# Ledger of designs, part 7: peptides against a protein of PDB entry 6GMG

Target 1, 331 residues: chain A of PDB entry 6GMG
Amino acid sequence: DSDDRVTPPAEPLDRMPDPYRPSYGRAETVVNNYIRKWQQVYSHRDGRKQQMTEEQREWLSYGCVGVTWVNSGQYPTNRLAFASFDEDRFKNELKNGRPRSGETRAEFEGRVAKESFDEEKGFQRAREVASVMNRALENAHDESAYLDNLKKELANGNDALRNEDARSPFYSALRNTPSFKERNGGNHDPSRMKAVIYSKHFWSGQDRSSSADKRKYGDPDAFRPAPGTGLVDMSRDRNIPRSPTSPGEGFVNFDYGWFGAQTEADADKTVWTHGNHYHAPNGSLGAMHVYESKFRNWSEGYSDFDRGAYVITFIPKSWNTAPDKVKQGWP

## One batch from the design tools (peptide; aimed at target 1 G63 C64 H277)

Design b1_p13_1_s4 (made by RFdiffusion4, then SolubleMPNN; from b1_p13_1, 8 letters changed)
Fold by OpenDDE base, seed 4:
Structure b1_p13_1_s4 (fold): chain B 331 residues (1-331), chain A 13 residues (1-13)
Amino acid sequence: as target 1 above (331 residues)
Amino acid sequence: ADDPSRSQYVPKP
């Protein structure tokens, strides 16, 4: 019950974290200890360490989305999302493949669609675009300059994003970022902002008007990236979980992972920060735990989800929530 | 009231 959610208490600014627990290539800790780490490592604004505010602690308490929320400074809108889908593989497997023993046709098609997404290529596309955006942000002191730079960069790279509408999430993302407009944030100066990345795992079969099979086994046609750009239309994502396939079965609505702006070139070495559930220390779910996972661990996801998207947003450069290097665990 | 759509539970690995 969401009614059991509790805001974690404040942690002293100078309190050091306890060691994280290693688990299957991940580092795990309780939410209060993550707050301690966050204050020591990620809290800095203009080079000054900050105590996590009550508001930030409240955001964090929402679980996996809370980790992204507190580090990005806003609730995820997921508008600028990227993925990679192998259409040829999908068509070939549908044509030449066969359902497994006991697998329904709908289940087979859903599985094949899921397997036709490439998480690594999706992540790479997002990083590529973020890099282009960061170059466009550099030395741009107003939005017009940023947009001009962005168009030039895209033209130079012959990127299909150059053909996007001016009102598209791609071009409007910066202006729609609250921290860009804040005096202590971007102050309407693009050069004070940087692009950051997070990921969302979710279920494709969310259309209530679709067949029960699609809701149970996935919608093979839903949430595919546009050719050339890699953009995913996320407008139909309403945080609806997978439908049960058997009595008593239940699935979760989503998972969020925070990457930020790590410069590690090897995707497999990148660190993704995420939470298990909302903080309910007195409830059945228990205390929230935070995980720092390598890309392999993150991208594996759960059976609850058949889609992954990599989303770009922006934060002020003065924030340290997205450092170039993220160290897994503590110490 | 907390928006339940914003709160989630993910099984522990």
Scores: peptide ipSAE 0.066, ipTM 0.773, DockQ to the pose 0.433
OpenDDE base, seeds 1, 2, 3, 5: peptide ipSAE 0.048, 0.034, 0.034, 0.033; ipTM 0.783, 0.736, 0.733, 0.733; seeds 1, 2, 3 fail the geometry check

Design b1_p13_2 (made by RFdiffusion4)
Pose (drawn by RFdiffusion4):
Parts: structure tokens; sequence; C-alpha cells
Structure b1_p13_2 (pose): chain A 331 residues (1-331), chain P 13 residues (1-13)
């Protein structure tokens, strides 16, 4: 009867996954089966396949956060985040639009702020920034050389990110990555690391001391990207879900999607990996399923979340959790 | 169709 979280059992390294295919842009499989796929195409350490460890299986079993947790080796901090927001569209649709049939002004403002975000440009911005970071660390063998290389390209590219504080989440992103300091990971050598991207969907109205309207309909001024840089201050994100509008209405607090470092230029052809909930086959929600969605399917989101952030972190190059290509389903 | 979302868990403090 217990809807307790259970850890999926160990899968032998030779066990192949059951086949599955995408339907209308999304593919899903039970977590036990995804572990088999992950061990075949994502588990490589210096080209050597590995079994998903007991610890990794435990992380994965937590739900949507599990895929990102496993692939990055760290519970997601969301410290370095990017998004796109059309300020002009937002200001114009506020002073020219009107609430629809059955909206409070707070609900109208909350929706307009939500629709003003552009998740394609937000992902595109994280893409170009991660590329600059990767070029900066290519031949840099100490952090100082990495930061010099990073600032040099940003200045020459007239990127407002050049003026970020030395201790900001942007410039400190590499040094604050645990695997960067590990002897078996980056070993303080930026050339042994790689920038990767994952996404977080979340709710804007997370201030418990704010009005109920913002908790139910959203805070338009919350989690907006800074101009020029596109950085999103994630420090006030506390994993607080959208408040219900009627009794019995439940919302999920967040969703994580793993992109990695795919080379596909078509943002719509990129695949994003995420789970539906924690693993509980003997309980109410049932077994965890891993979903592999095209970008548009992922960025469609839900009413639970009115905010999207595209996050950059680093993993060692020796890993294979962020390959150049990601295929939906199996084979 | 969209996945049906359920509870996601975080580690205890």
Amino acid sequence: as target 1 above (331 residues)
Amino acid sequence: SKPTLGENLTPPS
C-alpha cells in the first residue's frame, strides 16, 4: 500500500532495454528500462560502459529532478540561469489588452507575463553562452586562464556578461562545480570539463508574504531576466508550487528537463529528458517513467509553471551523459 | 499528449 519511494534495482551491464518509440514528439519508458538505455549510451567513463550505481539509481528515483541529478552528478542549484522576455510586448499588452471573459486583473497580468517569455530564445541564449564558456576552457589548464579567455571573448563580442561581478554566479560557475575540484573529474583543470544545459519550469509567485493573488495567478515582476545579459536571479526560487484556485486543485511545484550538449542546430529537433514523478510502483502514483521530448513538447509546459529557466553547469569531459546526439526511444 | 505529473521529491535536510 505504501506510496513510498523505492530505488530501482541494479540492471546488468549487458541487459538491453525494451524497445520504445516517440509518439507525436515524445517517448516514454519505465525507469527500470531507461536505466538499461542509460547504461548503454550514457554511462561511459573514458569510453568504458558503467553500471548505474546504487547512489545514482537513488537520485534518479526522485522524479524529474533525478535525470538531471544523475547526468550532472549534483542536485541542480539553478545558480546560473538564462531566459528571454519581451519587455515591449509585456508593457504593450498590459496597456492595450484587457482581461478575457473570466479573469481577475491579477490573473490577466500573470498570464501576459507568462506569455511574454520566449523559451526558444531563452534556450538559444544559454546555448551561445555555453559555447563561449567551452571555447574559454578548451586550452585553459587553470581557472585563471579560463576566466581570462572567457572575459576576452565576451568583451570582443560586446556581451554585457563581461561586466558581471567576479563572484557572480556566471564567473564562479566553473569553480563552484564540485566535479571540477575532484581529482577524478576536472582536477582544477578547466580543459577537462564541459558546459551542459538543463531546464527548469517553476512558478513565479513564491513569496509566502505576498498577496494570495500572486500565489494563485503569478507575480509578473518575479523571475524576469536582466536586460543585456538575460540572467535570471534564481535566489528567491524556493520550490514553492502554485497555490490552488479551488479546493482539491493540486499543482506540481517544478519540472526539470535535461538537454546536455547536443550539436543539433535545430532547437525544435533537440531532445529533453525528464521524469513524471518519483518511483513508487507499489504505491499510488505508480512507477516512475522517463520521458524524452522534443523541445516544443518540453517547452509547452503546464499551467503549474509560468516560468522557464535554462541553466548552465559543468561536467567532466570524461563522462558521456551529454553526448553530441540524443535519440528518442530504443533502438 | 502531456505526461501526467505527480509529486517530485527532494532530499531531506
Fold by OpenDDE base, seed 5:
Order: sequence, then C-alpha cells, then structure tokens
Structure b1_p13_2 (fold): chain B 331 residues (1-331), chain A 13 residues (1-13)
Amino acid sequence: as target 1 above (331 residues)
Amino acid sequence: SKPTLGENLTPPS
C-alpha cells in the first residue's frame, strides 16, 4: 500500500551523518542519515554542496529505485540495458542435467536459465560501452558530433553496436535525457555529460497471459541479451513480481542498485547503493534503509528475481552523484 | 543472511 509513504524531512546542509553499521557485509543506515551523507558527498553542483530538495527527498522515499532516481536525476526508463547469457551452458544443462529431488520440470528450466546469466560479464559489457560513449562525448559540442564520434569508435573496435539503426535506444539515449537539455545541465553540449551505470533485478515471468508455471518459476526465454551487442529488450518489463508458489508467499517487484561512474578496475571492489523498500515510518514496513554493498553482495540478488540488467544513462559532469571513487559507510 | 526487501514504488501516472 503506497498510501503510507512519507517524504523524509529536510536535513540541514551542515548536518554530518551518524556512523553507518555493518549489515551482512554491507554498510547500512536509515534514509534520513543517507540524506545527510548525500548532502556532504554527492550533492555538489559545480563544486558547491546542495541541500536535497523536497522533490529529491520524495523521489528517494520510493525505495531502492529512489536511490537511482535521485542520483541520475530521472526515473529509470531502462532503455539501454545490457546482460550476458551463456547459451551453450543453458542448452547443455537442459540436455544433460536433471531436476533436483522435488523440483518440477518448469522449476528446473527456470533455475537453469537464471544460472546461465553472468552478472559480472553483464556489468563488464556495460562498463565497456560506457567507456566508448564517454570517449565519444569528450570533444563533441553537439549531438551530431557525438553520434559521429560514437560510430567511429564502434567501427574502430569492430563492435556489433555499430549495426544498430538510428531508432535504437543506443543512439537516442543522450537526446532523451532531460538533464542534457537543461541550461544548468548539459545545455545541449555532449561534452558536459558523462555515461553512468545502474543495475536492475527483476522477474522474467511477467506475462499474465502465459502459463502459471512461467509466472511461478520464470520464463527461460524472456529478457535474454541479443548476441554480439548484449542489449536486452526491456519493453516487456512491467514491474510485475514473481507469483507465489505457496499460500502466504509474496515477492518484491524489483531491486535497483546505483553504481555511477566508479573507476575501480576490480569489479569485486565496486560499491553499489540501494534501498530496502519505500519509506513508511508509520507503516508496517517501517523506515527505509539504504545499503552500500560490494558487487558480490549486490550480484547475489534474491529468489524474488531471476534477471539482472546493467543500464546506461547520462548525467552532467557538474554533478557529483557519480564520483570516480565511492567509499562504503561513514566515516 | 541478507537484508529483507519490501515493496518499492513507481511514480503515479
């Protein structure tokens, strides 16, 4: 019930965060304290700290997606999503493998499909593409120059993305970014923008017209990346959770994690920021908590989800919501 | 063990 959502109150700009606490290998804090950290570390525009606005606090209160929303400046559209799927592993396991004791055929196929995705390779693909985009942005002062640079970079690397047409989300992503057009953002200058990454975990079996087994145990054929490019068609993602397999069981709709533009080469050392649920301090869910997880903990996911995607979007370079280095917790 | 997740929201249309 979204009716019990509450927007966290404003925090004074000079208010320092309380210490984070360790939680299952993560740094954890309540949402109000994250706002304090955000104002001290991530709020800078043109080098000046900013108080989180009422609008931003409202966005944040929506839960895990709120963290990505506040830091990217836009509710996730997930148009430019990447993943890695091992087709050979999937086929071989289906052919040679057997269901576990008590496991149905549908459950077996769903599990095998889930296990055939590689979160690390998906993340690496997104980082690779983001790097190409950043090189294309660097000296481009209009969209035409950016697109020309991008095509040249892709051709030079013999990347399959070079075959995408002009209608592809890959080429339209920048022009469809609100902050690119804002006077205090990109101001229509690509060189003032940079590529950033976030991740979404979600359920594959979202088609309500499909079999109950697919809704309960996953759709093995859904949300696979295209060969060569790694692009995932996210158009059928409607934020529908996994169907219960037993009475009283319920699953969460999705999970978002914010990475930004960290330069740490070791994927295992990268930090992902995410929330547990929407902010309902007077409701059954309670106050929202924010977690800063290493990639290992983020990529493990939950049984609620059988798909992971790594999405590229853009923010102005003048924002400090995606710094080169992210430190867990406080201090 | 890992944190317990709850419902996350989408903006109203």
Scores: peptide ipSAE 0.425, ipTM 0.922, DockQ to the pose 0.852
OpenDDE base, seeds 1, 2, 3, 4: peptide ipSAE 0.324, 0.425, 0.410, 0.294; ipTM 0.830, 0.922, 0.919, 0.824

Design b1_p13_2_s1 (made by RFdiffusion4, then SolubleMPNN; from b1_p13_2, 6 letters changed)
Fold by OpenDDE base, seed 3:
Structure b1_p13_2_s1 (fold): chain B 331 residues (1-331), chain A 13 residues (1-13)
Amino acid sequence: as target 1 above (331 residues)
Amino acid sequence: SKPVLGPQLLPEP
């Protein structure tokens, strides 16, 4: 029941976090302790620590999406999303593979499609694009200069993104970022902004007009990246969960993981921050827990989801919500 | 084993 959501109380700015606990190979803590860590490590604006505001604490209380929301400063729109899909593997497995014992044809096709996505390559593509965007931002003092720089960078790299329409999410993402327009944010100066990355896990079978099998086992053709660019059309993502395959089964609508702008070259060493559910300390769900996971733990996902996307957005460089180095846990 | 996920909420419009 959404009515059980509670906004976590304020934490004193000088309060240090309690130690995180190991949980399923991750660092885990309760949401209030994450707020303490956030205030010590990520809260800085122009080099000054900030107490997490009531509004930010409210955002955080929404669960995994709240972690991304607080750190990005905006509710995720997921417009600039990347993935990697091995079409040859998919075709080959459909042709030469067989359903497992008891597996339906629809279940087999859904599984094969899920397994044809490469999370690591999807993440690497997003990082590559974010790097290009950051270079384009660096010396651009207006949006026109940024767009010109971006086109030049893409041309130099022979990147297929250079062929995207000017109205595409790729070119419009910066102008559509609230913090870019804010006086205390970017102030319409691209050089004050940086690209950051988060990930979303979700279900492919969201089309209500599709077959029940697609809603239960996935839509093999949905949310595939465009060839060459890696862009995923997220317009059909309506946060609809997987349909139950058995009586009493239920699935979660989505999962979000925050990466930010870590410079660690080894994907396996990158840290992803996410929450388990909305904060309901007095409800059946209990208190929200925040996890800091390595990429392997994050990218494994859940059976609730058959798609993963890596999304680029922007934050002001003056924010410390996306530092170059993220330390897992506390201390 | 993985942490058990619960419902994730959308902000009210």
Scores: peptide ipSAE 0.333, ipTM 0.897, DockQ to the pose 0.825
OpenDDE base, seeds 1, 2, 4, 5: peptide ipSAE 0.326, 0.319, 0.315, 0.332; ipTM 0.895, 0.893, 0.892, 0.897

Design b1_p13_2_s2 (made by RFdiffusion4, then SolubleMPNN; from b1_p13_2, 6 letters changed)
Fold by OpenDDE base, seed 2:
Structure b1_p13_2_s2 (fold): chain B 331 residues (1-331), chain A 13 residues (1-13)
Amino acid sequence: as target 1 above (331 residues)
Amino acid sequence: SRPVLGPQLLPPA
């Protein structure tokens, strides 16, 4: 019930965070304390520390998606999403494997499909593409120059993305970014923008016209990346949770993790920021908590989800919400 | 083990 959501109060700009605490190998804190950290570390616009606005605090209070929202500047559209799927593994396991004891055929197929995704390779693909985009942005002062640079970069790498349509999310993502058009943002200057990454975990079995088994155990054919590009068609993602397999069972709609633009080459050392649920300090859910997790912790996901996508969007370079280095926890 | 997730919200219409 969204009715019990509360916007966290403002935190003084000079208030330092309380220490984070370890939780399941993660750094964890309450949302109010994250706001304090955010103001000290991530709030900077043109090098100046900013208080998190009421609007931003409201966004943040929406949960894990709020973390991505406040740092990216917009609610995730998830249009430019990447994943990695091992088709050979999938086919082989379906052919040569068998359901476990008590496992239905549908459950088996759903599990095999889930296990055929490689989160690390998906993340690496997104990073690769983001790097290409950043090179294309660097010296481009209009969208045409940016697009030309992209095409050149892709051609040099023989990347299948070069064959995407001009209206593809790949080419249209920048122009569709509100902060790109803002006077104090990109001001229509690509060189003022940078690519950033977040991740979404979600359920594949969202089609209400499909079988109940797919809704319960996953749709093995849904949300696969296109060969060569790694692009995932996210158009059918309607934030519908997994259907219960037993009475009383319920699943969460999605999980978002913010990566930004970290330069750490080792994926295992990258930090992902996410929230547990929307902020309901006076409700049964309680206060929202924010977690800073290593990639291993993030990529493990939950049984609520059988898909992971790594999404590229853009923010102004003047924002410090996506620094090169992210320190886990506080201090 | 990992943190227990709760509902995440969509933006208002």
Scores: peptide ipSAE 0.329, ipTM 0.902, DockQ to the pose 0.826
OpenDDE base, seeds 1, 3, 4, 5: peptide ipSAE 0.323, 0.308, 0.312, 0.311; ipTM 0.901, 0.896, 0.897, 0.897

Design b1_p13_2_s3 (made by RFdiffusion4, then SolubleMPNN; from b1_p13_2, 5 letters changed)
Fold by OpenDDE base, seed 5:
Structure b1_p13_2_s3 (fold): chain B 331 residues (1-331), chain A 13 residues (1-13)
Amino acid sequence: as target 1 above (331 residues)
Amino acid sequence: SKPVLGPQLLPPP
């Protein structure tokens, strides 16, 4: 029940975090302690530490999405999403493969589709595009200059994104970012902004008008990236969880992981920050915990989800919520 | 072993 959500109390700005605990290759802590770390490491605006505001603490308390929300400055819209799908693998496995013992045809097709996505290649595509966007931002002092730079960069790289419509989320993403327009943010100056990345895990079988099998085992044709661009149409993502396959079974609606703008070239060494559930310290769910996971643990996902997307958004360069290097845990 | 996930919330309307 969402009614038992509680906003964590304020933490003194000078309060140092308690040590994180190791948890199967992750660093884990309670949400209150993450606020302490956030204030020491990520809160800086123009080089000055800030106490996490009541509004930011409220956002954070929403769970994994709250981690992305507080660090990106807005609730995720997921409009500029990337993935990688191996069409040849999918076709070959459907043709030559067989359902496992006890596996239905629908379950087999859903599993094969899930396994045909490559999380590492999807992440790499998002990083590539973010790099192009950052180059386009660097010397652009108005949106027109940014768009011109972006088109030139794409043309130079012979990138299929150059053929996207002007109304595409790809070209409109910056202008649709609230912090770009804020006086203390971008102030309408693209050169004050940088591209950042987060990831979303979700269920493909969200269409309530579709077959029960698709809702239970996945829709093999849903949320595939467009060839060449890697763009995923997220318009049909309504945050609907997987349907139960047995009585008493329940699935989580989504999972978000924050990456930001780390420069680590080895994907396996990148750190992803995420939450287990919304904060309910007085309820059965308990206090929210925050995890810092390496890419391997993040990308593995859960049976609750059969899709992953890597999403690009923007934050002001003056914010320290997306540093070049992220250290796992504390100290 | 993986952390146990619980409900994640949408923003209020």
Scores: peptide ipSAE 0.363, ipTM 0.915, DockQ to the pose 0.863
OpenDDE base, seeds 1, 2, 3, 4: peptide ipSAE 0.350, 0.334, 0.358, 0.341; ipTM 0.910, 0.907, 0.913, 0.907

Design b1_p13_2_s4 (made by RFdiffusion4, then SolubleMPNN; from b1_p13_2, 6 letters changed)
Fold by OpenDDE base, seed 1:
Structure b1_p13_2_s4 (fold): chain B 331 residues (1-331), chain A 13 residues (1-13)
Amino acid sequence: as target 1 above (331 residues)
Amino acid sequence: SKPKLGKQLLPEP
């Protein structure tokens, strides 16, 4: 229930975090201690530490999406999303495979579709595109120059994104970023911005007009990436959870993980920051906990979700919410 | 095993 959400209190700017705890191969802490770490490590604006504002603490209190929200500066719109899907694997498994004992045909097809997504390739595609965007941003002092640079970069790489419409999320993403337009942000100067990445896990079977089987076991055809570009149409994602398959079963609506702009080349060594639920210290859910997970732990996901997307957005270079290196835990 | 998830909220309209 949204009524039991509480905004975490302010933490003194000079307060050091308590040590994180190991939890299932992750570094784990309570939300107030994450605020302390955030103020020491990620809060910097133009090289100066900042206390997390009441507004930012309120955003953070919303759970996993709150972690992405406070670090990106806006609620996730998920417009520029990437994934990788192995169509040949999918077709071959459907043709040559069979349902497990007790598995329905719909359950089998949903599972095979889920297993045909490659999280690592999806993440690598997003990183590749973010790198191209960052090169296009570097020397561009207006949006027109950025777009021209971007088109040239894509042409040089023979990237299918060069064929996208000028109004596509790919070309419009920068202009639609609030911090790009802010005087203390980008101030309409692309060279002051950088591309950042977060990930969303969600359910494919969200169409209420579809069969009950698709809502329970997944829609094998939903939220597939376009060939060549890797772009996923996220317009049909309405944060609807998986339908129960048995009495008393319930599923979570989504999960978000923050990556930012880490330069670690090995995907397995990258750190993903996420929350378990909204902050309800006086409610049944309890206090929000923040996790810093390696990619393997993040990409494993949950049975609640059968889709993963890697999303690009932008933040000002003056922000330190997306540093080149992220250290797991504290100290 | 992995951490248990709870309800994730959307901002108020």
Scores: peptide ipSAE 0.312, ipTM 0.902, DockQ to the pose 0.799
OpenDDE base, seeds 2, 3, 4, 5: peptide ipSAE 0.311, 0.258, 0.253, 0.310; ipTM 0.906, 0.886, 0.883, 0.901

## One batch from the design tools (peptide; aimed at target 1 G275 H277)

Design b1_p14_1 (made by RFdiffusion4)
Pose (drawn by RFdiffusion4):
Structure b1_p14_1 (pose): chain A 331 residues (1-331), chain P 14 residues (1-14)
Amino acid sequence: as target 1 above (331 residues)
Amino acid sequence: SPPVLQTRSLKPRP
């Protein structure tokens, strides 16, 4: 009867996954089967396949956060985040639009702020920034050389990110990555690391001391990207879900999607990996399923979330959790 | 912050 979280059992390294295919842009499989796929195409350490460890299986079983947790080796901090927001569209649709049939002005403002974000440009911005970071760490063998290389290209590219504080989440992103300092990971050598991207969907109205309207319909001024840089201050994100509008209405507090470092130029052809909930086959929600969605399917989101952030972190180059290509389903 | 367990599912899409 217990809807307790259970850890999926160990899968032998030779056990191949059951086949599955995408339907209308999304593919799903039970977590036990995804572990088999992950061990075949994502588990490589210096080209050697590995079994998903007990610890990794435990992380994965937590739900949507599990895929990102496993692939990055760290519970997601969301410290370095990017998004796109059309300020002109937002200001114009507020002073020119009107609430629709059955909206409070708080609901109208909350929706307009939501629709003013552009998740394609937001992902595109994280893409170009991660590329600059990867070029900066290519031949840099200490952090100082990495930061010099990073600032040099940002200044020459007239990127407002050059003026970020030395201790900002941007410039400190590499040094604050645990695997960067591990002897078996980056070993304080930026050339052994790689920038990767995952996404977080979440709710804007997370201030418990704010009005109920913002908790139910969103805070338009919350989690907006800074101009020029596109950085999103994630420090006030506390994993608080959208408040219900009627009794019995339940919302999920966040969703994580793993992109990695795919080389596909078509943002619509990129695949994003995420789970539906924690693993509980003997409980109410049932077994965890891993979803592999095209970008548009992922960025469609849900009413639970009115904010999207595209996050950059680092993993060692010796890993294979962020390959150049990601294929939906199996084979 | 500590890990957050996902105790709910998203509503299905049509």
Fold by OpenDDE base, seed 2:
Structure b1_p14_1 (fold): chain B 331 residues (1-331), chain A 14 residues (1-14)
Amino acid sequence: as target 1 above (331 residues)
Amino acid sequence: SPPVLQTRSLKPRP
């Protein structure tokens, strides 16, 4: 019940975190302890530590999405999303493969589609684009200069994104970022901003007008990246969970993982920060836990989801929510 | 759209 969500209490600015618990290749802690770590490591604005505000604590209490929310400064819009899909593999497996014993055709097709996404390539594409954007931002002091730089970079790389409309999420993402317009943020100066990445796992079979089979087993045609660009149309994502396949079964609506702007070249060494559920210390779910997972742990996802997207947004360079290096756990 | 909660628990799997 959403009514049992509680905002975590304030933590003293100088309170050090308790040690994280290692679990299945990830580091785990309770949300209150994450706030302590956040204040020590990620809270810096213009080089000064900040106590997590009540508003930020409220955002965080929303669960996995709250982790991305507090670090990005806005609730995820997911408009600039990337993925990689192996169309040849998908077609080949559908043609030559067969449903397993007890597997319906719809279940088979949904599974094959899920398996045809490449999380690593999707992440790599987002990192590539973020790098291009960061180069375009570096010397741009107005949006026009940023856009011109971006177009030049894309042209030089013969990137299909150069053909996107000026109103596309790709070109409009910066100007639609609240922190870009804030006086204490970008102050309308692109060179004060940097691109950051988060990931969303979600269910493809969200169309209520579609077959029950698609809602239960996935929609093989939904949320595929556009060829060349890797852009995913997220407009149909309404945070609808997978439909139960058996009585009493239920699925989570989404999972969000925060990456930020880590410079680690090896994807497997990157750290993803996420939460297990909304904070309900007095409810059945209990206290929210925060996880810092390696890419392998993150990208594996759950049976709740058959899609992953890697999303680009922007934060002010003065924020320390997206450092070059992220250390897993504490200490 | 209004902010949406993560509605259920995701548990780490082995």
Scores: peptide ipSAE 0.370, ipTM 0.915, DockQ to the pose 0.787
OpenDDE base, seeds 1, 3, 4, 5: peptide ipSAE 0.365, 0.362, 0.360, 0.357; ipTM 0.914, 0.914, 0.914, 0.913

Design b1_p14_1_s1 (made by RFdiffusion4, then SolubleMPNN; from b1_p14_1, 7 letters changed)
Fold by OpenDDE base, seed 2:
Structure b1_p14_1_s1 (fold): chain B 331 residues (1-331), chain A 14 residues (1-14)
Amino acid sequence: as target 1 above (331 residues)
Amino acid sequence: EPPVLQRRRFPAKP
């Protein structure tokens, strides 16, 4: 229950983190220690360290989504989401494949759909688009200039995103970013902003009007990217978890991973920051832990989820929550 | 839409 959530206490600005614990290729620490690291590494505004505010600590306490929330400056809206789906693979497997022993048709179709998504290609698409956006942001001092630059970049690359409506999440994302409008943020100057990426894992079978099988085993047709653009319609994502298949079984509602704006070309070497659950140190759930995972660890996901999306948002360049290089763990 | 908590994970993996 949300009733046992606790906001982590403030950490002194000069307090250094304790060492992270290595675990299965991840670096793990308790949320309080992540706050210490965050203040030392990611808190900078205009080059100056900042103490994580009470509001930010409260955001962070929400779990994995809190990590993205603190670093992006806003609760994830997931409007500009990308994925990659191999339609040919999906069709071929449905046609030529067979359910495993004991696997129902619904289980089979759900599994095949899940396996037809490519997390790496989805991530690559988001990085590609973020790069285009960053070029468009350069030297653009108003939204009109940004949009013109963006359209030009897309035209030069013959990118299908050029055909998106002006009101689409793709074109509206910047103006809908609170930090873009803030005086100490973008101040309505696109050139002061940069594109950043986070990822969300979630369940496809969220339609309450659908069959129980879809809610249990996945909806093969849900949350597929549009051909050409890679855009995923996230409007039907209501944070509904997978339905249990047996008594006592329960699933997590979502997982969020923060990437930011790392420049590491090798996807496998990129670092993703995420949390395990909301912070409940005095409850049965326990203290929130923060993980810094390599892409393979992140993208592997959990059985709780059959969809992954890579989402673009924006932060001020003056923030250090999305550095070019992220060092895993501490020290 | 109000913020949503990440619920308890039933770990299949760490």
Scores: peptide ipSAE 0.403, ipTM 0.882, DockQ to the pose 0.709
OpenDDE base, seeds 1, 3, 4, 5: peptide ipSAE 0.221, 0.216, 0.201, 0.310; ipTM 0.819, 0.806, 0.780, 0.861

